# Ledger of designs, part 341: peptides against a protein of PDB entry 4ASU

Target 1, 270 residues: chain A of PDB entry 4ASU
Amino acid sequence: ATLKDITRRLKSIKNIQKITKSMKMVAAAKYARAERELKPARVYGVGSLALYEKADIKTPEDKKKHLIIGVSSDRGLCGAIHSSVAKQMKSEAANLAAAGKEVKIIGVGDKIRSILHRTHSDQFLVTFKEVGRRPPTFGDASVIALELLNSGYEFDEGSIIFNRFRSVISYKTEEKPIFSLDTISSAESMSIYDDIDADVLRNYQEYSLANIIYYSLKESTTSEQSARMTAMDNASKNASEMIDKLTLTFNRTRQAVITKELIEIISGAA
Target 2, 83 residues: chain B of PDB entry 4ASU
Amino acid sequence: FTFASPTQVFFNSANVRQVDVPTQTGAFGILAAHVPTLQVLRPGLVVVHAEDGTTSKYFVSSGSVTVNADSSVQLLAEEAVTL

## One batch from the design tools (peptide; made by RFdiffusion4, then SolubleMPNN)

Design b2_p30_7_s3 (from b2_p30_7, 12 letters changed)
Fold by OpenDDE base, seed 1:
Structure b2_p30_7_s3 (fold): chain B 270 residues (1-270), chain C 83 residues (1-83), chain A 30 residues (1-30)
Amino acid sequence: as target 1 above (270 residues)
Amino acid sequence: as target 2 above (83 residues)
Amino acid sequence: AVPKPESDYLPQTEEEREEVMERFREAVAL
């Protein structure tokens, strides 16, 4: 490699390091906000799931339609955030298919579609784009819930798959159940809830769906920003090491060029 | 008793004496050991009666209230403000 | 003295940003 080539490479890596450092700072700011906003969202979301956990709603085995909602974002450079969700979606879809279930998929964020499009294109109902530029709102979750309800796909049971935030260095891909109105209304365990009007139950289910989606978005966002911060820090360190190596190579190459020139002068070949 | 909106928590697994909620069928009071029920909220007044006798008032928008068999209560509002 | 990169050129255009992001993706994969 010529001195010019090494210099060009050094310049490129230094620029990359500046970008990764900047992205780390942006991710850190977004993470701090996301973590703060996750606290109430978790209480709210867990509260919405409480009915389904306590009522132990079961879907009859003869019911075959299953919906998988994968939650991530459009944005890369966040480690294994998207691949973890996609891996669990694939596993769940395969298990359900082996059990004779019909599986349909909704992707929240373009990255899910990007990973699964080749193998699962026929199973996708819809993909929601423009996820991750702004913090998710309850309004965003409501739009997703409404689109699902209006899709015409009459699922019996479903799963929402997302990354649950644990700490700045840890997340876990998890699954939570979602149920159709028909499944909830027909569940024997719901008989203890007396005097529930059908319209009330419908409204309740629609609201609960929005709540669960909102919760999943908040967990996903916090996990993603944390993972991005870590990824950018690692990239910055790797760039630093490469700069050091190339600098040493540059210095050695420069010395070799000087030595060659001196030899040419001494030998009279110049 | 849990009472939260998407952005704020008012009560988290608290013990309360009574909660008055505005539902589409009317306002009703949730007492200790209330029968299991599900309701949707209408815009209106929520009144929380704490065991110590403290009363707190809130205005809520749409939402839901759940009373479970274990006497746990989840009050979830899209928007809520302290009065 | 290791030649200092001349301009801290932050990509100003979307095209320049994409080029930097492509180089970035290549470098991170490394």
Scores: peptide ipSAE 0.081, ipTM 0.830, DockQ to the pose 0.014; fails the geometry check
Fold by OpenDDE base, seed 5:
Structure b2_p30_7_s3 (fold): chain B 270 residues (1-270), chain C 83 residues (1-83), chain A 30 residues (1-30)
Amino acid sequence: as target 1 above (270 residues)
Amino acid sequence: as target 2 above (83 residues)
Amino acid sequence: AVPKPESDYLPQTEEEREEVMERFREAVAL
């Protein structure tokens, strides 16, 4: 490589390093906010899931329609955040299909669609885009919940798959159940609950769905920003190492050129 | 007893004497060992009676309340403010 | 607005780093 080529590469890598450092700082700020907002959201979301855990709602085996909601975002450069969700979605879809279930998929965030489009395009009901630019709100979750309920797909049971935040260096892809109104109303375990008005139960279920979606979005966002911060830190370190190596190569090449020129001058071969 | 909004936690697995909630079917009091039920909140006043005799008041918008068989209660409001 | 990288592929793992470094070494040696 010529000195010019090395210089061009150095400039390129230095620019990348500036970008990755900037992105790291942005991700750090977003992470700090997301973590703060996750604390109440987790209590809220886990509280909403408590019924389903305590009531041990079971879907009858004759019911075949299953919905998978994958929660991620539109933004890349966050390590395995999207692929982890997609991998679990694929696994769950395959397991359900093997059990004779019909599977439909909802993607929250464009990256889920991007990964699964080739293999699962026919199973997609809807993909929600513009996820991850702003922190998710309860309003956003309500919109998603409403669109799901209005999709016309009469699922019996579903799974929401998202990355649960553990720490700045750790997340875990998890699955939580979602149930249709019919499944909840017909569940034997629900018999212990006092006579619930059908409208009340419907409204309750709408809130429950919105709550769970909101919770999943908050967990996902926190995990994503943390992962992005780590990814950008790693990229910045990698760029630094490359800069150092290229700088050494540049210096050696420059010395060789100078030495050659000196020899040519001394030898009179120029 | 858990009482939270998406943005704020008021009670997290706390022991309380009584919680008065505004539901679409009317206001009711949740006491210890209340029968399991599901209700939807209407905009109104929530009153939490602590075991020490203190009372706290909140205004809530919409949401849900769950009373489970194990006497756990989840009050989840879309919006809530301390009064 | 933070400039976006032109490539969505930034080495994030040690393996990816080594691969990029190897490609870089090859490109510098040429």
Scores: peptide ipSAE 0.014, ipTM 0.802, DockQ to the pose 0.012
Fold by OpenDDE base, seed 2:
Structure b2_p30_7_s3 (fold): chain B 270 residues (1-270), chain C 83 residues (1-83), chain A 30 residues (1-30)
Amino acid sequence: as target 1 above (270 residues)
Amino acid sequence: as target 2 above (83 residues)
Amino acid sequence: AVPKPESDYLPQTEEEREEVMERFREAVAL
């Protein structure tokens, strides 16, 4: 490679490193906020799931309609965040189909659709876009919940799949159940609850859906920002190593060129 | 007893004597060993009676309350403020 | 035709949400 070629490559990699460093800082700021906001959201979300965990709601086998909600975002450069969710969605969809269930999919974030559109396009009900630019709000979750309720798809059971935040370096793709009103109302385990008005139960369920979605969004966002921060850090380090290697190569090549020129001058062969 | 909004936690697995909640069907008190129930909240006052006799008041916009068979209570409000 | 929202509990519109929040703010001011 000529000195010019090496210089061009150095400039390119240095620019990439600047971008990745900048993105790391942005991700770090967003992560710090997300982690702070996740603390109450987790208590809130876990609280909303408590009924389902404690009541051990079972869906009858004759019930065939299953909804999968995959939660991620529109934004890339965050490692395996999207592929992890999509992989679990695919696995779950395949297992349910093998069990003779009808499966429909909701994607929260365009990346889910981007990954699954070729293989699962017919199963998608809706994809929510513009996810991940701003921190998710309860209002956002409510809109998603409402859209689901208005979709006309009468599922019996559902699964919400998202990345749960563990630490700055760790997340885990998890699944939480979603139940239809009919499934909850007919569940034998719910018989211990006093006579609950049907309207009350409906309202409760709708609110619970919004809560679970909100929780999943907060977990997903925190996981994503941490993963992006790590990915950008790794990219920046890799760029740094390449810069060092190319700089050494440049210096050696430059010395060789100078030496050659000097020899040519001394020998009169120039 | 857990009482939280999406943005704030007021109680997390706390022991309380009584919680008064504003439900769509009316206000009721949740005592120790209350029967399992589900309710949705209407805008109104939540009153938490601690075991030490202290009382805390909150205003909530909407939400839900769950009393489980294990006597755990989850009070979830969309918006809540301390009064 | 956008199906009418089935939920009577969750705010269906931003306006409804704001109305709830306004009522909340008013009540907190008391």
Scores: peptide ipSAE 0.061, ipTM 0.835, DockQ to the pose 0.090; fails the geometry check
Fold by OpenDDE base, seed 3:
Structure b2_p30_7_s3 (fold): chain B 270 residues (1-270), chain C 83 residues (1-83), chain A 30 residues (1-30)
Amino acid sequence: as target 1 above (270 residues)
Amino acid sequence: as target 2 above (83 residues)
Amino acid sequence: AVPKPESDYLPQTEEEREEVMERFREAVAL
């Protein structure tokens, strides 16, 4: 490589390092906000799941329509965030198919679709795009919930798959149940809940779905920003190492060029 | 008793004497050992009666309230403010 | 229309981002 080539490469990598450092700072700021906003969201979301846990709602085995909601974002450069969700979705879809269930998929964030398109394109009902540019709001979750309920797919049960935040260095892909109105209404365990009007139950279920989606989005966002911060830190370190290596190569090449020029001068091969 | 909005927690697994909630079917009081029920909130006043006799008032928008068989209560409002 | 928040990213467009990433991949592969 010529000195010019090495210099060009050095300049390019230095620019990349500046970008990765900037992205790290942006991710750090978004992480700090997301972590703060996750605290109440977790209480709220876990509260919404309490009924399903306490009532031990079971779907009859004869019910075959299953919905998988994968939650991530449109944004890359966050390590295994998207692939972890997609892996769990694939596993769940395969298990359900093996059990003779019909499986449909909803993707929250375009990255889920991009990963699963080749193998599961026919199972997708809808993909929500433009996810991850701003912190998710309850309004965003409500829109997703409404679209799901109006999709015309009459699922019996489902699962929402997302990355739960543990710490700045750790997340875990988790699954939470989603139940249809009919499944809740027909559940034997719900018999203890007295005199529930059908309209009340419908509205309750709509809120429950929105609540769970909101919770999943907040967990996912916090996990993603943390993972991105780590990924950008690693990228910045890798760029630094490459800069050091190229700088050494530049210095050696420069010395070799000087030596060659001196030899040419001495030998009269001008 | 848990009372939260998406952005704020007011009570987290707390013990309270009574909670008055505004529902679409009417306002009702949740006492200890209330029968299990599901209700949807209407905009209105929530009153939390603490065991020490103090009362706290909140205005809530839409949402849900769940009373479970184990006497746990989840009051989840889309928006809530302390009055 | 979900209000587009102002992009906190240095690259303002997806195209610019992809270009930066492509340059990064090229620079690392070299």
Scores: peptide ipSAE 0.032, ipTM 0.810, DockQ to the pose 0.020; fails the geometry check

Design b2_p30_7_s4 (from b2_p30_7, 17 letters changed)
Fold by OpenDDE base, seed 3:
Structure b2_p30_7_s4 (fold): chain B 270 residues (1-270), chain C 83 residues (1-83), chain A 30 residues (1-30)
Amino acid sequence: as target 1 above (270 residues)
Amino acid sequence: as target 2 above (83 residues)
Amino acid sequence: PVEKPKSDSLPQTEEEREEVRRKFQEWLAL
């Protein structure tokens, strides 16, 4: 490689390093906010799931319609965040299909669609885009919940799959159940609850779905920002190492060129 | 007793004496060993009676309340403010 | 042939929500 080629490559990598460092700082700021906002969201979301856990709501085996909601974002450069969710979605879809269930998929964030489009395109109902530019709000979750409930797809049960935040260096892909109004109303375990008006139960279910979606978005966002921060840090370190290697190569090449020129001058070889 | 909004936690697995909630079917008081029920909140006043006899008041916009068989209660409001 | 909705932005207005719903229902009816 010529000195010019090495210099060009050095300049390119230095520019990449500047970008990755900048992205790390942005991700760090977003992470700090997301982590703070996750604390109440977790209590809120876990509280909403308490009914389903305590009542042990079971879907009858004869019910076949299953919905999978995958939660991620539109934004890349965050390690295995999207692939982890997609992997779990694929596994769940395969298991349900093997059990004779009909599976439909909703993607929250365009990255889920990008990964699953070739293999699962026919199973996708809808993908929500414009996820991840701003922190998710309860309004966003309510919109998703409303669109799902008004979609016309009458699922019996479902699963919401998202990355739960554990620490700045760790997340875990989780699955939480979602149930249709009919499944909740017909569940034997719900018999202990006093006579619930049908309209009340419908409204309750709408809130429950919105609550769970909101919770999943907050967990996903926090996990994503932490993972992006780590990924950008690693990219910056890798760029630094490459800069060091190329700098050594540049110095060696420069010395060789000088030596060659000197030899040509001394030898009279033009 | 858990009382939270998406952005704030007021009570997290706390022991309280009584919670008065505004529901679409009417206001009711949740006491110890209340019958399991599901209700939807209407905009209104929530009053929490602590074991020490203190009372705290909150305004809620909407949401849900769950009373479980194990006497656990989840009050989840879309918006809530301390009064 | 009505195309399957590929990716929909989160609707911000009621009009946008209605349009998303319409497109979705049209696709499901096929």
Scores: peptide ipSAE 0.028, ipTM 0.819, DockQ to the pose 0.170
Fold by OpenDDE base, seed 1:
Structure b2_p30_7_s4 (fold): chain B 270 residues (1-270), chain C 83 residues (1-83), chain A 30 residues (1-30)
Amino acid sequence: as target 1 above (270 residues)
Amino acid sequence: as target 2 above (83 residues)
Amino acid sequence: PVEKPKSDSLPQTEEEREEVRRKFQEWLAL
């Protein structure tokens, strides 16, 4: 490579390093906020799931319609955040299909669609875009919940798949159950609950779904920002190493050129 | 007893004497060993009576309340403020 | 799994640079 080529490459890598460093700082700021906001959201979301755990709601085996909601975002450069969710969605869809169930998919964030659309296009109901630009709000979750409930797809049960935040260096892809109104209403375990009006139960389910979606979004966001911060740090380090190597190559090449020119002058070789 | 909004936690697995909640079907008091029920909140006053005799008041917008068979209670409001 | 781009993989052409950039971006995203 010529000195000019090496210089051009150095400039390019230095620019990439600047970008990755900047993105790291942005991700760090967003992570700090997300982690603070996750604390109450987790209590709220886990509280909403308490009914399903305590009532042990089961879907009858003869029911065949299953909904999978994958939660991520539109934004890349965050390591395995999207692929982890997509992998679990694929696995779950395959297992359900093998069990003779009908599977439909909802993607929260464009990245889920980008990964799964080619292989699962016929199973997709809807993809929610514009996820990850701003921190998710309860309003956002409510809109998603309402759209799902009004989609016309009468599922019996479902699964919401998202990355649960563990630490700055760790997340885990998890699944939580979603139940239809009919499934909840017909569950034998619900008989212990006193005089539940049908309208009350419907409204309750709408809140429950919104709550779970909100919780999943908050876990996903925190995991994503942390993973992005780590990814950008690694990218910056890799760029630094490459810069060092290219700088050495540049210096060696420069010396070789100078030496060659000196030899030509001394030898009288034109 | 758990009482939270999406952005704030007021009680987390706390022991309380009584909680008064505004529901769409009417206001009712939740005592120890209350029968299991599901209700939807209407805008109104929540009153929490602690075991030490202290009383806390909150305004809530909408949400849900769950009383489970194990006497655990989850009060989940979309918006809540201390009064 | 997208492999980590090699640090010694220096593209010579613009097309190669674009490909390396793409692979790097994919690696960062996955």
Scores: peptide ipSAE 0.000, ipTM 0.778, DockQ to the pose 0.014
Fold by OpenDDE base, seed 2:
Structure b2_p30_7_s4 (fold): chain B 270 residues (1-270), chain C 83 residues (1-83), chain A 30 residues (1-30)
Amino acid sequence: as target 1 above (270 residues)
Amino acid sequence: as target 2 above (83 residues)
Amino acid sequence: PVEKPKSDSLPQTEEEREEVRRKFQEWLAL
């Protein structure tokens, strides 16, 4: 490689390193905010799931309609965030199909659709885009909940799949249940709640849906920003190593050129 | 007793004497060993009575309240402010 | 019946979010 070629490559890698460092800083800022906002959201979301955990709601085997909500975002460069969710969605969809259930999918974030479109296009009810530019709000969750409730798909049971934040270096793809009003109202374990008005239960379930979606969005966002920060850090380190290697190559090549020129001068070879 | 909004936690697994909540079917007080119930909130006043006899007041917009068989309570408001 | 959302995009403005929230609350009150 000529000195010019090495220099060009060095410049390119240095530019990449600048971009990745900048992206790391942006991700770090977003992560810090997301982590702060996740604390109350987790209490809120876990509180919303408390009924389902305690009531041990069972879906009858004759109920066939299942909904899968996959939660991620539109934005890449965050490691395995999207692929982890998509992998679990695929696994769940396959298991449900093998059990003779009808499966429909909602994608939160365009990346879910991008990954699953070829294999699961016919199962998608809706995909929500414009996810990940701004922190998710309860309003965002309400939109998703409203769309689901108005989709006309009368699911019996569902699953929301998202990345739960563990730490700055760790997330875990998790699944939480979603139950239809009919499933909840017919559950034997709910008999202790029998004095509940049907309209109250309906409204309660609608809030529950919005709540769990909101929670999942907050967990997903925090996980994504942390993963992006890590990915950009790794990219920056890799770029640094390449720069060091190329710099050494440049110096060696430069010395060789100088030596050759000196020899040519001394030998009179013009 | 857990009382939270999407953005703020007021109580997290706390022991309280009584919680008064505004529901769509009417306001009711949640006492110790209250029967399991589910309700939805209407805009109104939440009053938390602590074991020490102190009271805290909150205004809530909407949401849900759950009383479980184990006497755990989840009050989840979309918006809530301390009064 | 609450009107089905016409867009697959999440609300991007606070005003849009508030409107959705309002509609959701109205629907719940039904």
Scores: peptide ipSAE 0.039, ipTM 0.837, DockQ to the pose 0.750
Fold by OpenDDE base, seed 4:
Structure b2_p30_7_s4 (fold): chain B 270 residues (1-270), chain C 83 residues (1-83), chain A 30 residues (1-30)
Amino acid sequence: as target 1 above (270 residues)
Amino acid sequence: as target 2 above (83 residues)
Amino acid sequence: PVEKPKSDSLPQTEEEREEVRRKFQEWLAL
């Protein structure tokens, strides 16, 4: 490689490092906010899931329609965030299919669709885009819930799959159940609840779905920003190491060129 | 008793004496060992009666309230403010 | 007549909740 080639490569890597450092800082700021906002969101979301845990809602075996909601975002450069969700979705879809269930998929974030489009395109009902630019709001979750309920797909039960935040260096892909109104209404375990008006139960289910989606979005966002921060830090470190190596190579090459020129001058003067 | 909005927690697994909630079917008081029920909140006043006799008031917009068979209660409001 | 379980406060612990659930189920079976 010529000195010119090395210099060009150095300039390129330095520019990449600048970008990755900037992205790290942005991700760090978003992470700090997301972590703060996740605390109440967990209490809220876990509170909404409490009914399903306590009521032990069972779906009859004759009910075959299952919905999978994968929660991620549109944005890359966050390690295995998207692939982890997609992997879990694939596994769940395969298991359900093997059990004779019909599976449909909703993707929250374009990255889910990008990964699963080739293999599961026929199972997708809808993909929500423009996810991850701004922190998710309850309004966003409500829109997703409404679109799901109005999709025309009469699922019996479902699964929401998302990355739960553990720490700045750790997340875990998890699954939480969702149930249709009919499944909730027909569940034997629900008999202990006083006669609930059908309209009340419908509205309750709408809130429950929105609540769970909101919770999943908050967990996903926090996990994603943390993972992006880590990924950008690693990229910046890798760039730094490459810069150091190339700088050494540049210096060695420069010395060799100077030596060669000196020899040529000495030899030509002979 | 858990009472939260998406952005704020007011009570997290707390012991309370009574919670008065505004529902679409009417306001009702949740006491210990209340019959399990599911309700949807209407905009209105939530009153939490603590065991120590203190009373806290909140305004809520919409949401849900769950009373489970084990008498655990989840009050989940879309928006809530302390009064 | 199995009396409806009365408690002065909402149960907080899982043990208390289980007891309330048990009492409630007994009341319902009646």
Scores: peptide ipSAE 0.036, ipTM 0.807, DockQ to the pose 0.016; fails the geometry check

